# Peptides against a protein of PDB entry 2L9B: the designs that were tried, part 36

Target 1, 91 residues: chain A of PDB entry 2L9B
Amino acid sequence: ANFLSQKFPELPSGIDVNINMTTPAMMISSELAKKPKEVQLKFLQKFQEWTRAHPEDAVSLLELCPQLSFVTAELLLTNGICKVDDLIPLA
Target 2, 91 residues: chain A of PDB entry 2L9B as posed
Amino acid sequence: ANFLSQKFPELPSGIDVNINMTTPAMMISSELAKKPKEVQLKFLQKFQEWTRAHPEDAASLLELCPQLSFVTAELLLTNGICKVDDLIPLA

## One batch from the design tools (peptide; made by RFdiffusion4, then SolubleMPNN)

Design b1_p17_3_s1 (from b1_p17_3, 8 letters changed)
Fold by OpenDDE base, seed 5:
Structure b1_p17_3_s1 (fold): chain B 91 residues (1-91), chain A 17 residues (1-17)
Amino acid sequence: as target 1 above (91 residues)
Amino acid sequence: YDDLLSLLSPKHIREFL
């Protein structure tokens, strides 16, 4: 049984990473950079709204998918919404 | 979910854990 797919059936299958060539973090960062800024900000907005509406599911998703924490932090930093020092107390 | 979630995969999850 795949708890992730059962709890979050709308979650895409994802993309495999060639670890010999790159790291998952590098791949995520690269893919994020391919998205227009408007799309990045829209994702943050939608994720924020969804988190507010589904706090328990949001916690579960972030526990199962630490990549989403990376994505969120990366988007906040790269779009100048937060600085690294703003996140230090949370690390 | 947004297309950004397509970056998540079992392999990605394992490497981040």
Scores: peptide ipSAE 0.034, ipTM 0.615, DockQ to the pose 0.082
Fold by OpenDDE base, seed 3:
Structure b1_p17_3_s1 (fold): chain B 91 residues (1-91), chain A 17 residues (1-17)
Amino acid sequence: as target 1 above (91 residues)
Amino acid sequence: YDDLLSLLSPKHIREFL
């Protein structure tokens, strides 16, 4: 077991990106679009709560899984919670 | 991160939702 799996056992295994057919960004957008709005917002809520409770672990997770940052950013943007300008300092 | 490309560097997407 790698560090990621040990530290974050609840983290899903994920899905492959077929680079011949799509890009990671397209895949993320597609996968997120499959989730109803209430599920998207629920994720944001729970992730926010978790990051507040575990800031050090949150940093580690986002460093190891930058795609999660993209997921979070897209959800924030597509659900109208923030604007792109709000995220610029974090990019 | 510098740009979106850096955020997309992993080729595996964690299906967290």
Scores: peptide ipSAE 0.030, ipTM 0.601, DockQ to the pose 0.083; fails the geometry check
Fold by OpenDDE base, seed 1:
Structure b1_p17_3_s1 (fold): chain B 91 residues (1-91), chain A 17 residues (1-17)
Amino acid sequence: as target 1 above (91 residues)
Amino acid sequence: YDDLLSLLSPKHIREFL
């Protein structure tokens, strides 16, 4: 077992991205959009709380799973919490 | 912190939601 599976056994395995069919961005956006707004906001809330409580684990997770950073950014934008300009320094 | 573009690099999308 790799570090991710050992440290974060509750983390879903995820799904493969077929680059011939879609891009990671498209796939993430599509899956997120299928979730009710309430669920999206709940995710942001729980992730924020977890990150605050476990900053070292959060760093490790986001380093190994950059897609989660994209998820967070997408949710912040689509729910009107942040503007694109707020994220430009991170690009 | 990596460039936002690099956030698309992983081949696997974890269904964290």
Scores: peptide ipSAE 0.030, ipTM 0.598, DockQ to the pose 0.088; fails the geometry check
Fold by OpenDDE base, seed 2:
Structure b1_p17_3_s1 (fold): chain B 91 residues (1-91), chain A 17 residues (1-17)
Amino acid sequence: as target 1 above (91 residues)
Amino acid sequence: YDDLLSLLSPKHIREFL
């Protein structure tokens, strides 16, 4: 937690998943769907640019925050940028 | 490679958008 905050001070705080009412995947999908499409696409663009500029930091971030990998995958899928089969080879 | 399924099963969500 401290390492994450130190390495990524601008990283937003997460919220707990209420497993009694939902699953992590459902919660992420729901939260993403609340964002306007233009915001979703803007995030993908910015994240892509940041990842290209900071590949080692991107790897670290995704290792520490695997939920962000789900976020990225979900956004790619729901916005029609890729298909599920496109993600399978990355497993 | 990291297992995609493990990446898709988080315990928390961080609102990075």
Scores: peptide ipSAE 0.029, ipTM 0.598, DockQ to the pose 0.092

Design b1_p17_3_s2 (from b1_p17_3, 8 letters changed)
Fold by OpenDDE base, seed 5:
Structure b1_p17_3_s2 (fold): chain B 91 residues (1-91), chain A 17 residues (1-17)
Amino acid sequence: as target 1 above (91 residues)
Amino acid sequence: YDDLLSLLSPEHIRQFL
């Protein structure tokens, strides 16, 4: 019984991180960079709308997948929507 | 938010894009 796959069937399996070759943060950043800026911004928009519509599911998803919190922060920073100082109070 | 530093140590990437 996998709660994650049952509750969020749309979530992909994921990619293993080889700690001997890179860090998880670097790998996430690299994978995000493969997406066009338009796709990155569209994700932020859709994720914002989804979290507003499904706040309880959003909390559960972020608890089970802390990578998504990093993804969101990374996208906000790399696209110039937020600065590091804006996130410091939330860290 | 949770401690952002703890987000630097996931073992798997799940792309919700």
Scores: peptide ipSAE 0.033, ipTM 0.632, DockQ to the pose 0.088
Fold by OpenDDE base, seed 4:
Structure b1_p17_3_s2 (fold): chain B 91 residues (1-91), chain A 17 residues (1-17)
Amino acid sequence: as target 1 above (91 residues)
Amino acid sequence: YDDLLSLLSPEHIRQFL
């Protein structure tokens, strides 16, 4: 077992992305959009709290799952919490 | 490469939402 599966056994298995039909970013955006705004914001809040409480685990998770970084950025942008310019210094 | 594509799936993210 790799680090990800050992440390985060609750994560479901991924599904291969047909990059000829879509991009992972598009799929993620679509899936996020299926969730109500309150759920999206709740995720951001809980994820923020969790990352503060578990910074090392959070870094590991984000390094192994860079799509999660995209998710966070996407949610911040689409919910009007941040502008693109706000994220530039972090990129 | 396929492993990365699998990880890039939104399935992992959906679990958090």
Scores: peptide ipSAE 0.029, ipTM 0.563, DockQ to the pose 0.048
Fold by OpenDDE base, seed 1:
Structure b1_p17_3_s2 (fold): chain B 91 residues (1-91), chain A 17 residues (1-17)
Amino acid sequence: as target 1 above (91 residues)
Amino acid sequence: YDDLLSLLSPEHIRQFL
């Protein structure tokens, strides 16, 4: 077992990205959009709380799964919590 | 910081939601 499976057994395996069919950005946006707004906001809330409580684990997770950073950014933008200009310094 | 485009590099999207 790799580090991710050992440290984060609750982390889902995810889905494969076939770059001939779609892009990671498209797939992430599509999957997120399938979730009700309430669920999206709940995820942000829980992720924020978890990150605050487990900062070292959060760093490790986001380093190994940078797609989660994209998820977070997408949710912040699509729910009107942040503006694009707020994220430009991070690009 | 890594460019936001680098966040798309993984071939597996974790369905965290």
Scores: peptide ipSAE 0.040, ipTM 0.643, DockQ to the pose 0.086
Fold by OpenDDE base, seed 2:
Structure b1_p17_3_s2 (fold): chain B 91 residues (1-91), chain A 17 residues (1-17)
Amino acid sequence: as target 1 above (91 residues)
Amino acid sequence: YDDLLSLLSPEHIRQFL
């Protein structure tokens, strides 16, 4: 918590999941789908660049915010960048 | 292709989310 606040002060707050109506995975997929394709691809590009430049911070962020791993995987799959089988070894 | 750990930038996450 302290790490996120200090290292990523501008990290947006997540949205609550109504478990009676949806699942976290469904919500993430839905929210991602609302973004234009160009925005999705831009995010992946910038995220990739940042991760290369800051691998330690990237690991820390993903450990603290595991939903971002799902986000990344979903974007890779939906944009045809990788296949499900490509991600299995990383799970 | 780079693995998932190479795609996460806090700045870009903030812009996207």
Scores: peptide ipSAE 0.050, ipTM 0.673, DockQ to the pose 0.111; fails the geometry check

Design b1_p17_3_s3 (from b1_p17_3, 7 letters changed)
Fold by OpenDDE base, seed 1:
Structure b1_p17_3_s3 (fold): chain B 91 residues (1-91), chain A 17 residues (1-17)
Amino acid sequence: as target 1 above (91 residues)
Amino acid sequence: YQELLSLLSPEHIRKFL
């Protein structure tokens, strides 16, 4: 088992992406859009709370799973919480 | 937005939702 699986056993293993058929960004956006708005906002809330409680683990998780940064950004944008210009300086 | 897309790992998506 890799470090991620050991340190974050609650983290789903995920799925393989065939980049010839889709892109990770497209797939993430599609999966997010399937969730009700309430679920999307709940995720943001829980992730925010978790990062406050576990800042070191949060940094490690985001470094090892940068797709989670995209998830967060996408949710912020699609729910009208921030604008693209707010996020560009962070990338 | 393009810079954010570059952060994605191209092989795997962890369904953390």
Scores: peptide ipSAE 0.056, ipTM 0.667, DockQ to the pose 0.083
Fold by OpenDDE base, seed 5:
Structure b1_p17_3_s3 (fold): chain B 91 residues (1-91), chain A 17 residues (1-17)
Amino acid sequence: as target 1 above (91 residues)
Amino acid sequence: YQELLSLLSPEHIRKFL
């Protein structure tokens, strides 16, 4: 098992994206949009709480799984919590 | 990142969220 599996044993596996047919961004946006607003906001809340409690683990997770950074940004934007200008310094 | 070419499956995303 790699570092990711050892440190985060409950993290599900991912799938490869065929870039000739779609993009990771499009897939993520599509899947997120299937969730109701209250579920999206609950995810953001729990992720915020976890990252505050485990900042070093959060950095490691986001480095190894950049998808989660896109997920967070997409949810913040689509729910009107942030504007694009708010995220530019953090990109 | 090469990891940008991979993401959670639809089922895994639903469970994760």
Scores: peptide ipSAE 0.028, ipTM 0.559, DockQ to the pose 0.049
Fold by OpenDDE base, seed 2:
Structure b1_p17_3_s3 (fold): chain B 91 residues (1-91), chain A 17 residues (1-17)
Amino acid sequence: as target 1 above (91 residues)
Amino acid sequence: YQELLSLLSPEHIRKFL
């Protein structure tokens, strides 16, 4: 098995994007918006705790799954934790 | 990526939690 399967066995498979109907960014934003704020904040909390405990694994995960970087950025923005200017240096 | 992770620091999260 590959690194993702072995290191992150419980990682959801995700879904394909129909580019004729939407974009990956639109899809991610839409799915996140469907979740209650409490769920969004809980995710950020758990992800924070996990990344702190496993910084190298976190980097590897984000390199292999760059959509998770978008998820994180979107949640930070929509929940008022950071501003767009805070993300510009990271692009 | 390290800079991205810094956005998830307790300092930022505590603004809401």
Scores: peptide ipSAE 0.030, ipTM 0.623, DockQ to the pose 0.069
Fold by OpenDDE base, seed 3:
Structure b1_p17_3_s3 (fold): chain B 91 residues (1-91), chain A 17 residues (1-17)
Amino acid sequence: as target 1 above (91 residues)
Amino acid sequence: YQELLSLLSPEHIRKFL
């Protein structure tokens, strides 16, 4: 099995994006907006903790799933945790 | 969480990039 299957056996398969109606970025933004602020912050917190504990796995995951980077970035921005300029060096 | 994690599909990756 691939890395995702081994390290994240409960990771959902995902859904398709109808490009005639939306974009992945729009979909992500929309789904994030549905979550209460408390849930968003909890996600960031848990992801941060996990990343610290599993740095190599985190790198691999983000390389394989760049949309997760977008999720994280948007959550950081929309919740006022960081600014766009803070993320530019990471691009 | 599930809805959010569902965005981690190969199809989303391909279309996002």
Scores: peptide ipSAE 0.039, ipTM 0.630, DockQ to the pose 0.078

Design b1_p17_3_s4 (from b1_p17_3, 7 letters changed)
Fold by OpenDDE base, seed 2:
Structure b1_p17_3_s4 (fold): chain B 91 residues (1-91), chain A 17 residues (1-17)
Amino acid sequence: as target 1 above (91 residues)
Amino acid sequence: FDDLLSLLSPDHIRKGL
């Protein structure tokens, strides 16, 4: 198992995407929504804690796996933790 | 979740789709 799977088992596994019928974003959102809210929140909490402890590694991780940025944003939005404007840097 | 918010980049979100 890779780092993400081991560290954040709450994330869904990747699946094949038929982009002719559904966009990748829709598929990711759909797969995330299949997870219970408590699991979604647990992921966010773990990722937040890990990010705080390893900020440089977190930056590197998001560079390597930009999908994780979308995942995180989607979960923050759909769980009402942040608003769209919060995802746009001020400077 | 301020630390997570600080990590997020619109460019990365677009690339991650």
Scores: peptide ipSAE 0.464, ipTM 0.888, DockQ to the pose 0.476
Fold by OpenDDE base, seed 1:
Structure b1_p17_3_s4 (fold): chain B 91 residues (1-91), chain A 17 residues (1-17)
Amino acid sequence: as target 1 above (91 residues)
Amino acid sequence: FDDLLSLLSPDHIRKGL
């Protein structure tokens, strides 16, 4: 098992994109939505705590696995923790 | 979850799709 599966077992395992899905984003969102809300929240809490304790490693992880940025943003939005405006880059 | 929000990058989100 890789780091993500070991540290964050709440995440869905990576799978091949269904040929009937139009985009990877839709596939990711669909797989995340299959998890109970309590599991989704547990992941966010664990990732938040880990990020707070290991900020430099968290940056490196998102650089190596940018899909995790989308996962995190999607879960924050769908669980009502942040708004779209919170994710808009500031100029 | 402010630490997660600060961690997120629009570039990484785009690359992750």
Scores: peptide ipSAE 0.463, ipTM 0.887, DockQ to the pose 0.483
Fold by OpenDDE base, seed 3:
Structure b1_p17_3_s4 (fold): chain B 91 residues (1-91), chain A 17 residues (1-17)
Amino acid sequence: as target 1 above (91 residues)
Amino acid sequence: FDDLLSLLSPDHIRKGL
């Protein structure tokens, strides 16, 4: 029913984090890895296209759902689309 | 994916962890 689920059905649903055994980053990475690469790339393509069409809304979305920033960064890295240096602030 | 890269900031990534 929420915007993310409707617009980006390729995303995994959220789950609780076991803080005693893992970190939130590891949990997110694990859930993302369960999706086929084709689904991961489909999400990135749709999010890229939507961001181009709705840049201000995209900023607001990442402020509302900061987990999506890590999701996007992780998918870009694990699929070889960007390097760690690409995620640092640029002048 | 340049638009996504521009959208991301280290501050937002840290908040998402």
Scores: peptide ipSAE 0.456, ipTM 0.886, DockQ to the pose 0.458
Fold by OpenDDE base, seed 5:
Structure b1_p17_3_s4 (fold): chain B 91 residues (1-91), chain A 17 residues (1-17)
Amino acid sequence: as target 1 above (91 residues)
Amino acid sequence: FDDLLSLLSPDHIRKGL
């Protein structure tokens, strides 16, 4: 068990991400979609609360584990919380 | 979810794939 699995148990486990362009996104998206929408929202809420309380640590975490950035963006988009245009200006 | 949005960048998303 690692930090992410213990703190955010709502995340899927066992995702093996390679470094090609399309396959990792497809794999992550499919694994996330297996979780109920309520569980997806629960993760977002917990991660939002932790980020608000520990913003510098959240930045460090996303530097260490950039897969979590894709996870977060995908969940925000697929649950209708944001639009693609909302992500463009964040650079 | 404004705090989460502010964390995200296209560069980090690309690096995560």
Scores: peptide ipSAE 0.452, ipTM 0.881, DockQ to the pose 0.538

Design b1_p17_4_s1 (from b1_p17_4, 5 letters changed)
Fold by OpenDDE base, seed 2:
Structure b1_p17_4_s1 (fold): chain B 91 residues (1-91), chain A 17 residues (1-17)
Amino acid sequence: as target 1 above (91 residues)
Amino acid sequence: MKAPDFDALYKFFESLL
């Protein structure tokens, strides 16, 4: 197992994306947009609670799975929790 | 290329709380 699997053994693998998109960000955004808003909010809530409870693991996870940073940003924007300008300092 | 499985991720985070 790779380091990610060792650190987070219960972390699910991603799913193969069979849609034709030009960038990874577009692919992630497309998959996120397919989920109902209530599902997005539930995911965001659980992720937020987890990050508060496990900040060190959260940092490690986001470093090892940077696509989750994009997902989190998209969820925050979509649900009106923050604005694009709020995320610029993180880029 | 892989994208997040949001259903599985939701269950994952739920299991950690």
Scores: peptide ipSAE 0.200, ipTM 0.734, DockQ to the pose 0.627
Fold by OpenDDE base, seed 5:
Structure b1_p17_4_s1 (fold): chain B 91 residues (1-91), chain A 17 residues (1-17)
Amino acid sequence: as target 1 above (91 residues)
Amino acid sequence: MKAPDFDALYKFFESLL
């Protein structure tokens, strides 16, 4: 199994993220934005906790799954946690 | 290459919430 299957076995198979990242990411972001702020913050907290525990794996995951980077950025912006300029150095 | 399964993708990210 590849890295993604090992670390995230619940990740759907058969999706090419490189060619299909924009539309899926926008859809996911839109649906998450409909959830209460508490749910959005919970998502960010879980992702932050995992990132701290697995920093190198997190970098690899974000490179292989850019839709996750997009969703995270959108949630940070919509909740006023940061501004666009704050994310530029991380891109 | 397969087309994206939007429902499956949403469910995956929903599991992280």
Scores: peptide ipSAE 0.028, ipTM 0.482, DockQ to the pose 0.282
Fold by OpenDDE base, seed 3:
Structure b1_p17_4_s1 (fold): chain B 91 residues (1-91), chain A 17 residues (1-17)
Amino acid sequence: as target 1 above (91 residues)
Amino acid sequence: MKAPDFDALYKFFESLL
């Protein structure tokens, strides 16, 4: 199993998630935005917990899958958890 | 480089929720 399959066992086999923060990431974010706020927050919480438990793997994951950075940022903004100015240092 | 399977990606993300 490759790195992503080991960390995310539910990841479909053979899926290439190496995409940029462009239209595909926007589409994913749009679909997540259609879910209830509680579901969006649950996703963020699970992701946050995993990143805390696996900081080095998290860095590698976000570099390999920039769509996750985009989705996370957009969910934070959409739910009013942070402002655009709060994300400037991360850009 | 292979084309992404976006339908599978969407299902994957939904599985994380």
Scores: peptide ipSAE 0.023, ipTM 0.470, DockQ to the pose 0.191
Fold by OpenDDE base, seed 1:
Structure b1_p17_4_s1 (fold): chain B 91 residues (1-91), chain A 17 residues (1-17)
Amino acid sequence: as target 1 above (91 residues)
Amino acid sequence: MKAPDFDALYKFFESLL
C-alpha cells in the first residue's frame, strides 16, 4: 500500500471527491505553491506550532478535514523535507 | 457533528502565508 491509499481508504480509485469539501485545501495548496520556498517552510512551521499549541483542535480539524493531511504531506515532499518512504509507515 | 466553516478555515490558513 502507498501513502494515499492508507491515508484515504474511503477514496477508492475512480471515486470523485466532494468538491465543496476539498476546495479550501486545494486553494491553500495552490496559493502556497506560488510562494517562495521560504514562505512555504514558514507556513509549515506555523502550522506545526499551532498543532502543538492546540493539539485537540488539530486532531478535530484533521478528522473533519482529512484532505489537509494530504496538503501537508504534499508540501513536505515538494520542499524535500521528507520522502514518500518516510511517510508510508505513518499512514 | 457539524461540518466546519470552510471559508473560515481557508482564511485561517491564508493568514499563515
Scores: peptide ipSAE 0.033, ipTM 0.536, DockQ to the pose 0.107

Design b1_p17_4_s2 (from b1_p17_4 with L1M K8A E10M K15T)
Fold by OpenDDE base, seed 4:
Structure b1_p17_4_s2 (fold): chain B 91 residues (1-91), chain A 17 residues (1-17)
Amino acid sequence: as target 1 above (91 residues)
Amino acid sequence: MKAPDFDALMEFFETLL
């Protein structure tokens, strides 16, 4: 385990994805779509609160698990919290 | 390559807070 994994020992391993058949983005989108809107919003709330409370750890987590950036963006867009244009400065 | 396990991540963040 690397330093980041040791910092977050309870971080889930994730789901293996065959990139020749699908992309992580497509997998994320499909999994999110299976969740009730309330669950999606709760996830976003929890992640937001954690990020504010632990900004440096949040950076480390996103370095370790960059796909979380996609998850966050997908949730923000799908739930109408922000527009695509709002994310452009971050890209 | 891995995609996130959404349910596991939800539990993870709930545990952290």
Scores: peptide ipSAE 0.168, ipTM 0.719, DockQ to the pose 0.692
Fold by OpenDDE base, seed 3:
Structure b1_p17_4_s2 (fold): chain B 91 residues (1-91), chain A 17 residues (1-17)
Amino acid sequence: as target 1 above (91 residues)
Amino acid sequence: MKAPDFDALMEFFETLL
């Protein structure tokens, strides 16, 4: 057990990928690309609502689960909410 | 490491709200 599993017991484990960060990012992008835009926006909406309701938990989650940062970034980029350059300071 | 299951994440957030 770790902090994530204790704090977010219902958080999905996800799909195993190799240890480099590029592979998880690429995999997430691929999975998101399979979804209709409406589904992507719905996901973003739910994530936004959750982060608004749990800001401290959101920070912890993004720090300890970098793959969620990829999901967030991909949704923002794909839907034109921000550009790559806007995310550079976060890297 | 693991990458998120997109559909499962969708359900996860829905269960929290």
Scores: peptide ipSAE 0.079, ipTM 0.639, DockQ to the pose 0.638
Fold by OpenDDE base, seed 2:
Structure b1_p17_4_s2 (fold): chain B 91 residues (1-91), chain A 17 residues (1-17)
Amino acid sequence: as target 1 above (91 residues)
Amino acid sequence: MKAPDFDALMEFFETLL
């Protein structure tokens, strides 16, 4: 964890969430829903662009922040970019 | 549990591009 954090020293720490939500996926979805659609799409775009440019670092980032996988999945599904079945192989 | 700070993450990714 320290090694990965050193690799991304400017990575935001995140925000405390309401633990009354039943699953991590629901928590992530709830936080995404607080953002305007345009912001959600912009986030997805920037994350995708960064991932393409830095595929090795993207793996490290997702190890450090696995919640980003939920974010990506939620955004892809919500915008009809992929279907639920498309995500099953990634589980 | 921590959820992502999406605004901060957006800035983070932009700086890394």
Scores: peptide ipSAE 0.187, ipTM 0.740, DockQ to the pose 0.605
Fold by OpenDDE base, seed 1:
Structure b1_p17_4_s2 (fold): chain B 91 residues (1-91), chain A 17 residues (1-17)
Amino acid sequence: as target 1 above (91 residues)
Amino acid sequence: MKAPDFDALMEFFETLL
């Protein structure tokens, strides 16, 4: 376990994905789409609140689990909170 | 390669808050 793993020992391992069949982004979009809008927004809210309260840990978490960037973007886009054009400057 | 477990992540953040 590296430094980041030690910092978040209870971070979920995630699910194994066959990279030849499904990308992490596709998997995220598919799973999120199955959830009610209220659940999606609740997740976004919890992640937002945690990030605000723990900004340094949030950086570490995104380094350890960069897939969370896809989760955040997907939630923002699918719920109409922002548009793709709003994300382009961040690339 | 890992993809996030949405339900597990929800519980994770609820625990951290």
Scores: peptide ipSAE 0.141, ipTM 0.699, DockQ to the pose 0.674

